Peptides against a protein of PDB entry 3JWR. Designs and how they scored, part 188

Target 1, 323 residues: chain A of PDB entry 3JWR
Amino acid sequence: TRELQSLAAAVVPSAQTLKITDFSFSDFELSDLETALCTIRMFTDLNLVQNFQMKHEVLCRWILSVKKNYRKNVAYHNWRHAFNTAQCMFAALKAGKIQNKLTDLEILALLIAALSHDLDHRGVNNSYIQRSEHPLAQLYCHSIMEHHHFDQCLMILNSPGNQILSGLSIEEYKTTLKIIKQAILATDLALYIKRRGEFFELIRKNQFNLEDPHQKELFLAMLMTACDLSAITKPWPIQQRIAELVATEFFDQGDRERKELNIEPTDLMNREKKNKIPSMQVGFIDAICLQLYEALTHVSEDCFPLLDGCRKNRQKWQALAEQ
Target 2, 298 residues: chain A of PDB entry 3JWR as posed
Amino acid sequence: TRELQSLAAAVVPSAQTLKITDFSFSDFELSDLETALCTIRMFTDLNLVQNFQMKHEVLCRWILSVKKNYRKNVAYHNWRHAFNTAQCMFAALKAGKIQNKLTDLEILALLIAALSHDLDHRGVNNSYIQRSEHPLAQLYCHSIMEHHHFDQCLMILNSPGNQILSGLSIEEYKTTLKIIKQAILATDLALYIKRRGEFFELIRKNQFNLEDPHQKELFLAMLMTACDLSAITKPWPIQQRIAELVATEFWEQGDQVGFIDFVCTQLYEALTHVSEDCFPLLDGCRKNRQKWQALAEQ

## One batch from the design tools (peptide; made by RFdiffusion4, then SolubleMPNN)

Design b2_p14_5_s2 (from b2_p14_5, 9 letters changed)
Fold by OpenDDE base, seed 3:
Structure b2_p14_5_s2 (fold): chain B 323 residues (1-323), chain A 14 residues (1-14)
Amino acid sequence: as target 1 above (323 residues)
Amino acid sequence: SEADRVLEFGEFYA
């Protein structure tokens, strides 16, 4: 395709030029081509292209395939969300110095998972899928969409000309797929809530050890969530704009819940409760986000900008909630 | 309650 030819022939700017090492990064001004160039730089600077012998054209095709399999008519859970999740992962690995704590296979899996974790998202949550009796609800009992996202990820990885993992041994391939699956499934926030207590307790007791395989798996799950939710850490103008996209998608679901399921949506998804967004954001930060970024900062102090951003945005949302 | 909010966010963002 013309898009593939353009991407494959383009000079890839440095991570410094692209600012993809910054926790304050914004994609709003970037074209689709520039987001793909950023993605190539992430793979290159994490040594994934060299270490796993990726062909440049295959990587370019894979990136474009992943981007193509996000829906354009979904307000938030689209390619830009996946791209921003991956950028936060890259920043956490580089600027946050988490790269030195992980294996190359774990880093490979996390980056693929971050880009793929919401593939073919339909703009509705697992609860809606269950209540609407969607065919996917017959295939999976829990984390329905996350299983679907992984299935889409696997489909793309196995598609002709998209096999970025072809340079791996059979054992490396199996390990990578296992980690990708676990990482994508970990983005189910219900699963995060279930598991986070163990992580926080290990940190609190100074018993956290990445050399323990179980604790490593737990950390990778927490890191995925931290990147997935990283919009809450962005500079206020960026945070506010992303919150509007999230609200738009949630209100669209709420409208469908009224029309298709004949139910009154929760306040979070109720368009009539738009004035409650600031207080709901404060609640979200307190209930879900703060402890996660605090714990992550304890693992690596260089991740502090995520925590600081979250705290600053809490103050901004609280000020709006008091008006 | 905080517990209710945690459950709500877990169900709706998932």
Scores: peptide ipSAE 0.314, ipTM 0.881, DockQ to the pose 0.381
Fold by OpenDDE base, seed 4:
Structure b2_p14_5_s2 (fold): chain B 323 residues (1-323), chain A 14 residues (1-14)
Amino acid sequence: as target 1 above (323 residues)
Amino acid sequence: SEADRVLEFGEFYA
């Protein structure tokens, strides 16, 4: 396609020029082409292109395929969300120095997972999918959408001309896919809630050890969640704008719940309860986000900007809640 | 469930 030709021929700016190592990064001003260029730079600077012998054209095609398989009519869970998740992962790996703690396969898997973790998202949560008796709910009982996202990821990876993993051995390929699946599934907050206690306890007791395979898996899951929720860490103007996108999507779901399911939506999904958003944001930060970024900062102190951003946004939301 | 109780505050961004 013309888009592929343009991307493949384009000079890829440095990570410094693109500012993709910044935890404060915003994609708002970026074109789709620029987001693709950023993504290429992430793969390159993480040494994934070199180490796994990725062909430039194949990588370009894969990126465009991933982008194409996000829906444009979804307010928040779209390509830009996936891109921002991947950018946060990149920043955590580079600026946060987590790269040095992981294998190349783990890094490869995490980046692919971050970009792919919400593929074909419909702008509704698992509860809606289940209650609407969607065909996907017949295939999976739990983490319905996350399983679907992984299926989409696998489909793209196996598509002709998109096989960015073709340079891997059979064992490396299997390992990578396992980690990708685990990472995508980990973005289900229900799973995060179930597992986070173990992670926090290991950190609290100073028993956390990345050389332990189980703890490594646990860490990768926590890292994925940290990147997935990273909008909460952004500078306030960025955070506020993203929060509006989230609210839009949630209210759209609530409207559909009323219309299609004949139910009263929860406050979170209820357009009429928009005045509760600030207090709910504070509650979400306290219940979900703060401990995660605190724990991540204990693993790598260079991830502190995520924690600091989260704390600052809590104050901003609290101020709005008091009005 | 515990997850349900915690998520009463909202499931943002994920």
Scores: peptide ipSAE 0.548, ipTM 0.926, DockQ to the pose 0.451
Fold by OpenDDE base, seed 2:
Structure b2_p14_5_s2 (fold): chain B 323 residues (1-323), chain A 14 residues (1-14)
Amino acid sequence: as target 1 above (323 residues)
Amino acid sequence: SEADRVLEFGEFYA
């Protein structure tokens, strides 16, 4: 395609020029092409292209395929969300110095997972999928959409001309896919809630050890969640704009719940209760976000900007809630 | 469950 040709031929700017190492990064001003260029730079600077002998054209095609398999009519869970998740992962690995704590296969898997974790998202949560009796709900009992996202990820990875993992040994390939699956599934917040206590306790007790395979898996899951939620850490103008996208998607779901399911939506999904968003954001930050970024900062102090951003946005939301 | 209670705050951004 012309798009592929343009991407493959383009000069890829440095990470410094693209500012993709910054935790404060925003994609708002970037074209789709520029987001793809950023993604190439992430793979390159993480040494993934070199270490796994990725062909440039194949990587370009894969990126475009991933992007294409996000829906354009979904307000938040689209390519830009996936891209921002991956960018946060990149920043955490580089600026946050987590790269030095992980294997190349883990890094490869995480980056692929971040980009792929919401593939073909439909703008509705698992609860809606279940209640609507969607065919996907018959295939999976829990983490319905996350299983679907992984299936989509696998489909793309196995598609002709998109096989960015072709340079891996069979064992490396199997390992990578395992980690990708675990990472994508970990983005189900329900699973995060179930598992985070173990992580926090290990940190609190100073018993956290990445050399332990179980703890490594746990950490990768927590890191995925931290990147997935990273919009909450952004400078306030960026955070606020992303929050509007989230609200739009939630309200769209609520509207569908009324129309298609004949149910009253929850406050979060209810367009008429928009004024409750600030207080709900504060509650979400306190219940879900703060402890995660605190724990992550304990693993690597260089991740502090995420925690700091989260704290600052809590203050902003609190101020709005008090009006 | 704890998960159910926490999810009442909403699943922002995820």
Scores: peptide ipSAE 0.542, ipTM 0.914, DockQ to the pose 0.467
Fold by OpenDDE base, seed 1:
Structure b2_p14_5_s2 (fold): chain B 323 residues (1-323), chain A 14 residues (1-14)
Amino acid sequence: as target 1 above (323 residues)
Amino acid sequence: SEADRVLEFGEFYA
């Protein structure tokens, strides 16, 4: 395709030029092509291209395939969200100095998972899928969409010309897919809530050890969530814009719930309850976000900008809630 | 479940 030719022929700017190592990164000014270039840079600077002998054309095709399989008519859960999740992962690995704590396979899996974790998202949550009696709800009982996202990820990885993992041994391939699946499934906040207590307790007791395979898996899950939620950590102008996208998508779901399911939406998805967004944001930060970024900062102090950003945005949302 | 209670605040950004 013309898009592939353009991407494959383009000079990939440095991570410094692209500012993709910054926790304060914003994609708002970037074209789709530039987001793809950023993605190539992430793979390159994490040594994934070299270590796993990725062909440039194949990587380019894969990136474009992933991007293509996000829906354009979804306000928030689109390619830009996946891209920003991956960028936060990259920043956490580089600026947050987590790279040296992980294997190359784990890094590879996390980056692929971050980019793929919301593939073919429909702009509705698992609850809607379940209540609408969607076929996917018959196939999966829990983490319905996350299973679907992984299935989409696997489909793309196995598609002709998109096989970025072809340079891996059989064992490496199996390991990578396992980690990808676990990472994508970990983006279900319900799973996060189930598992976070163990992680926080390990941190609190100073017993956290990445040399333990179970704790490693747990950490990867927490790291995925931290990156997935990273919009809450961004500078306020960016946070506010992203929050508007989220609200738009949620209100669209709420409208559909009224029309299609004849149900009253929750406050979060109720357009008439827009005035509650600031207080709900504060509640979300307190209940879900703060402890995660605190714990992550304990693993690596260089991740402090995420915690600091979250705290600052809590203050901003609280100020709005008081108006 | 605990997840249900905590997620009453909503699944922002996730």
Scores: peptide ipSAE 0.548, ipTM 0.927, DockQ to the pose 0.488

Design b2_p14_5_s3 (from b2_p14_5, 10 letters changed)
Fold by OpenDDE base, seed 2:
Structure b2_p14_5_s3 (fold): chain B 323 residues (1-323), chain A 14 residues (1-14)
Amino acid sequence: as target 1 above (323 residues)
Amino acid sequence: SLAEAVREYGEFYF
């Protein structure tokens, strides 16, 4: 395609120029081409292109394929969300110095997973999919959408001209796919809630050890969630805009719940309750986010900007909730 | 409580 030709021929700016090592990064001003260039830079600077002998054209095609398989009519869970998740992963790996704690295969898997974790997202949660008796709900008993996202990821990775993993050995390939699957499935916040207690306890007891395979898997899951939720850590103007996108998507679901399922939506998904957004954001930060970024910062102190951003946004939302 | 909030968000975000 013309888009592929343009991307493949483009000079890829440095990570410094693109600011993709910044935890404060925003994609709002970036074109789709620039987001793809950023993605190439992430793969390159993580040494993934070199270490796994990726062909530039194949990587470009893969990126464009991933982007194409996000829906444009979904307010939040679109390519820009996936891109920002991957950028946060990159920043956590580089600026947060987590790269030094992981293998190249783990890094490869995490970056692919971050970009792919919401592929073909429909703008509705697993509960809606289940209650609507969607065909996907018959295929999977739990983490319905996350299984679908992984299936989409696998489809793209195996598509002609998109095989960025062709340079891997059979064993490396199997390992990478396993980690990708686990990472994508870990983005189900229901699973996060179930598993996070073990992680926090290990941190609290100073018993956390990345040399333990089980703890490594647990950490990768927590890191994926931390990147997935990273919008909550962004500078306030960015946080506000993203919160509006999230609210829009939730309200769209609520409208569909009322129309298609004949149910009254919860406050979170009820556009008539938009005045509760600030207090709900405070609750979300307290219940879901803060402990995660605290724990992540204990693993790597250089991840502190994520925690600091989360705390600052909590104060901002609290101030709005008090009005 | 935190437990109630986690349950609520677990139902809505998940």
Scores: peptide ipSAE 0.055, ipTM 0.788, DockQ to the pose 0.277; fails the geometry check
Fold by OpenDDE base, seed 4:
Structure b2_p14_5_s3 (fold): chain B 323 residues (1-323), chain A 14 residues (1-14)
Amino acid sequence: as target 1 above (323 residues)
Amino acid sequence: SLAEAVREYGEFYF
């Protein structure tokens, strides 16, 4: 395609030029082409292209395929969300120095997972999918969308001309897919809530050990969630804008819940409760985000900007809630 | 409560 030709022929700017190592990164001003260029740079600077012998054209095609399989009519869970998740992963790996704690296969898997973790998202949560009796709800009992996201990821990875993993051995391939699956499934916040206590307790007791395979898996799950939620850490103007996108999507779901399911939406998804957004954001930060970024910062102090950003945004939301 | 908030966000964000 013309798009592929343009991407494949383009000079890929440095990570410094693209600012993709910054935790404060914003994609708002970037074109789709620029987001793809950023993605190429992430793979390159993580040594994934070289270490796994990725062909440039194949990587370009894969990126475009991933981007294409996000819906444009979804306010938040679109390509830009996936891209920002991947960028946060890249920043955490590089600036946050987590790269030094992980294997190349784990890094490969995490980056693929970050980009793929919401593929074909419909702008509704798992509860809606279940209650609407969507066909996907018959395939999976729990983490319905996350299983679907992984299936989409696998489909793309196996598509002709998109096989960025073709340079891997069979064992490396199996390992990579396992980690990708686990990472994508970990973005189900229900699973995060179930598992985070173990992680936090290990950190609290100073018993956290990345050489333990179970703890490694747990860490990768927590890292995925930290990147997935990283909008909450962004500079206030960015945070506000993303929060508006999230609210838009949630309100769209709430409107559909009323219309299609004949139910009253929860406050979080109720357009009539827009005035509760600031207090809900404070609640979200306290209940979900703060302890995660605290724990991540204990694993790597260079991830502090995520925690600091989260704390700053909590203050901003609290100030709005008091108005 | 925090527990209610966790449950609420847990139920609705996923």
Scores: peptide ipSAE 0.064, ipTM 0.796, DockQ to the pose 0.318; fails the geometry check
Fold by OpenDDE base, seed 5:
Structure b2_p14_5_s3 (fold): chain B 323 residues (1-323), chain A 14 residues (1-14)
Amino acid sequence: as target 1 above (323 residues)
Amino acid sequence: SLAEAVREYGEFYF
């Protein structure tokens, strides 16, 4: 395609020029081509292209294929969300110095997973999929969408001309796919809630050890969630804009719940409860986000900007909730 | 409550 030709021929700017090492990064000003260039830079600067012998054209095609398999009619869970998740992963690895704590295969898997974790998202949550008796709900009982996202990821990775993992040994390939699957499934917030207590307790007791395979897996899951939720850490203007996108998608679901399922949506999904967004955001930060970024900062102090951003946005949302 | 918020966000954010 012309898009592939343009991407493959383009000079990829430095990470400094692209600002992709910054936790404060925003994609709002970037074209689709620029997001693809950023993605190439992430793979390059993490040494993934060299270490796993990726062909440039294949990587370009893969990125475009991933982007193409996100829906454009979904307000939040689209390519830009996946791209921002991957950028936060890159920033956490580089600026947050997590790279030095992980293997190249783990880094490869996390980056692929971050980009792929919401493939073909429908703009509705697992509860809606289940309650609507969607065909996907017949395939999976739990983490319905996350299993679907992984299936889409696998489909793309195995598609002709998209095989970015062709340079891996069979064992490396199997390991990478295992980590990708676990990382994508970890983005189910229900699984995060189930597992986070173990992570926080290990940190609190100063017993956390990345050399333990189970704790490594747990950390990768927590890191994925931290990147997936990283919009809450962004500078206030960015956070506020993303919160509007999330609210739009949730209200669209709530409207469908009324129309298609004949149910009253929860406040989070209820367009008529728009005035509760600030207080709900405070609740979200307190219930879901703060402890995660605190724990991540204990693993690597250089991740503090994520925690600081989350705290600052909590203050901003609280101020709005008091008006 | 915190438990309700966790349940709500766990169900609805994803």
Scores: peptide ipSAE 0.060, ipTM 0.793, DockQ to the pose 0.394
Fold by OpenDDE base, seed 3:
Structure b2_p14_5_s3 (fold): chain B 323 residues (1-323), chain A 14 residues (1-14)
Amino acid sequence: as target 1 above (323 residues)
Amino acid sequence: SLAEAVREYGEFYF
């Protein structure tokens, strides 16, 4: 395609020029081509292209295929969300110095997972999929959409001309796919809620050890969630704009719940409860986000900007909730 | 409440 030719021929700017190492990064001003260039830079600067012998054209095609398999009519869970998740992962690995704590296969898997974790997202949660009796709800009992996202990821990875993992050994390939699957499934916030207590307790007791395979897996899951939720850490103007996209998607679901399912939506998805957004954001930060970024900062102090951003946004949302 | 927020966001995200 013309898009592939343009991407493959383009000079890829440095990570410094693209500012993709910054936790404060925003994609709002970037074209789709520029987001793809940023993605190439992430793979290159993490040494993934060299270490796993990726062909440049294959990587370009894969990135464009991943982007193509996000829906354009979904307000938040689109390519830009996946791209921002991957950018946060890159920043956490580089600026947050987590790269030194992980294997190359783990880094490869996390970056692929971050870009792929919401593939073919429909702008509705697992509860809606289940209640609407969608065929996917018959295939999977839990983490319905995350299983679907992984299936889409696997489909793309196995598609002709998209096989970025063709340079891996059979064992490396199996390991990478296992980690990708675990990482995508970990983005189910229900699983985060179930597992986070173990992570926080290990941190609290100063018993956390990344050399333990179970604790490594737990950390990768927590890191995926931290990147997936990283919009809450962004500078306030960016945070507000992303919160509006999230609210739009949630309200669209709520409208569908009323119309299609004859269900009264929860406050979070109720357009009539828009005035509760600030207080709900404070509740979300306190319930879900703060402890995660505190724990992540304990693993690597260089991740502090995520925690600091989350705290600052809590204050801003609290001020709005008091008006 | 914290519990309601966890439930709403939990039910929302899953």
Scores: peptide ipSAE 0.059, ipTM 0.795, DockQ to the pose 0.361; fails the geometry check

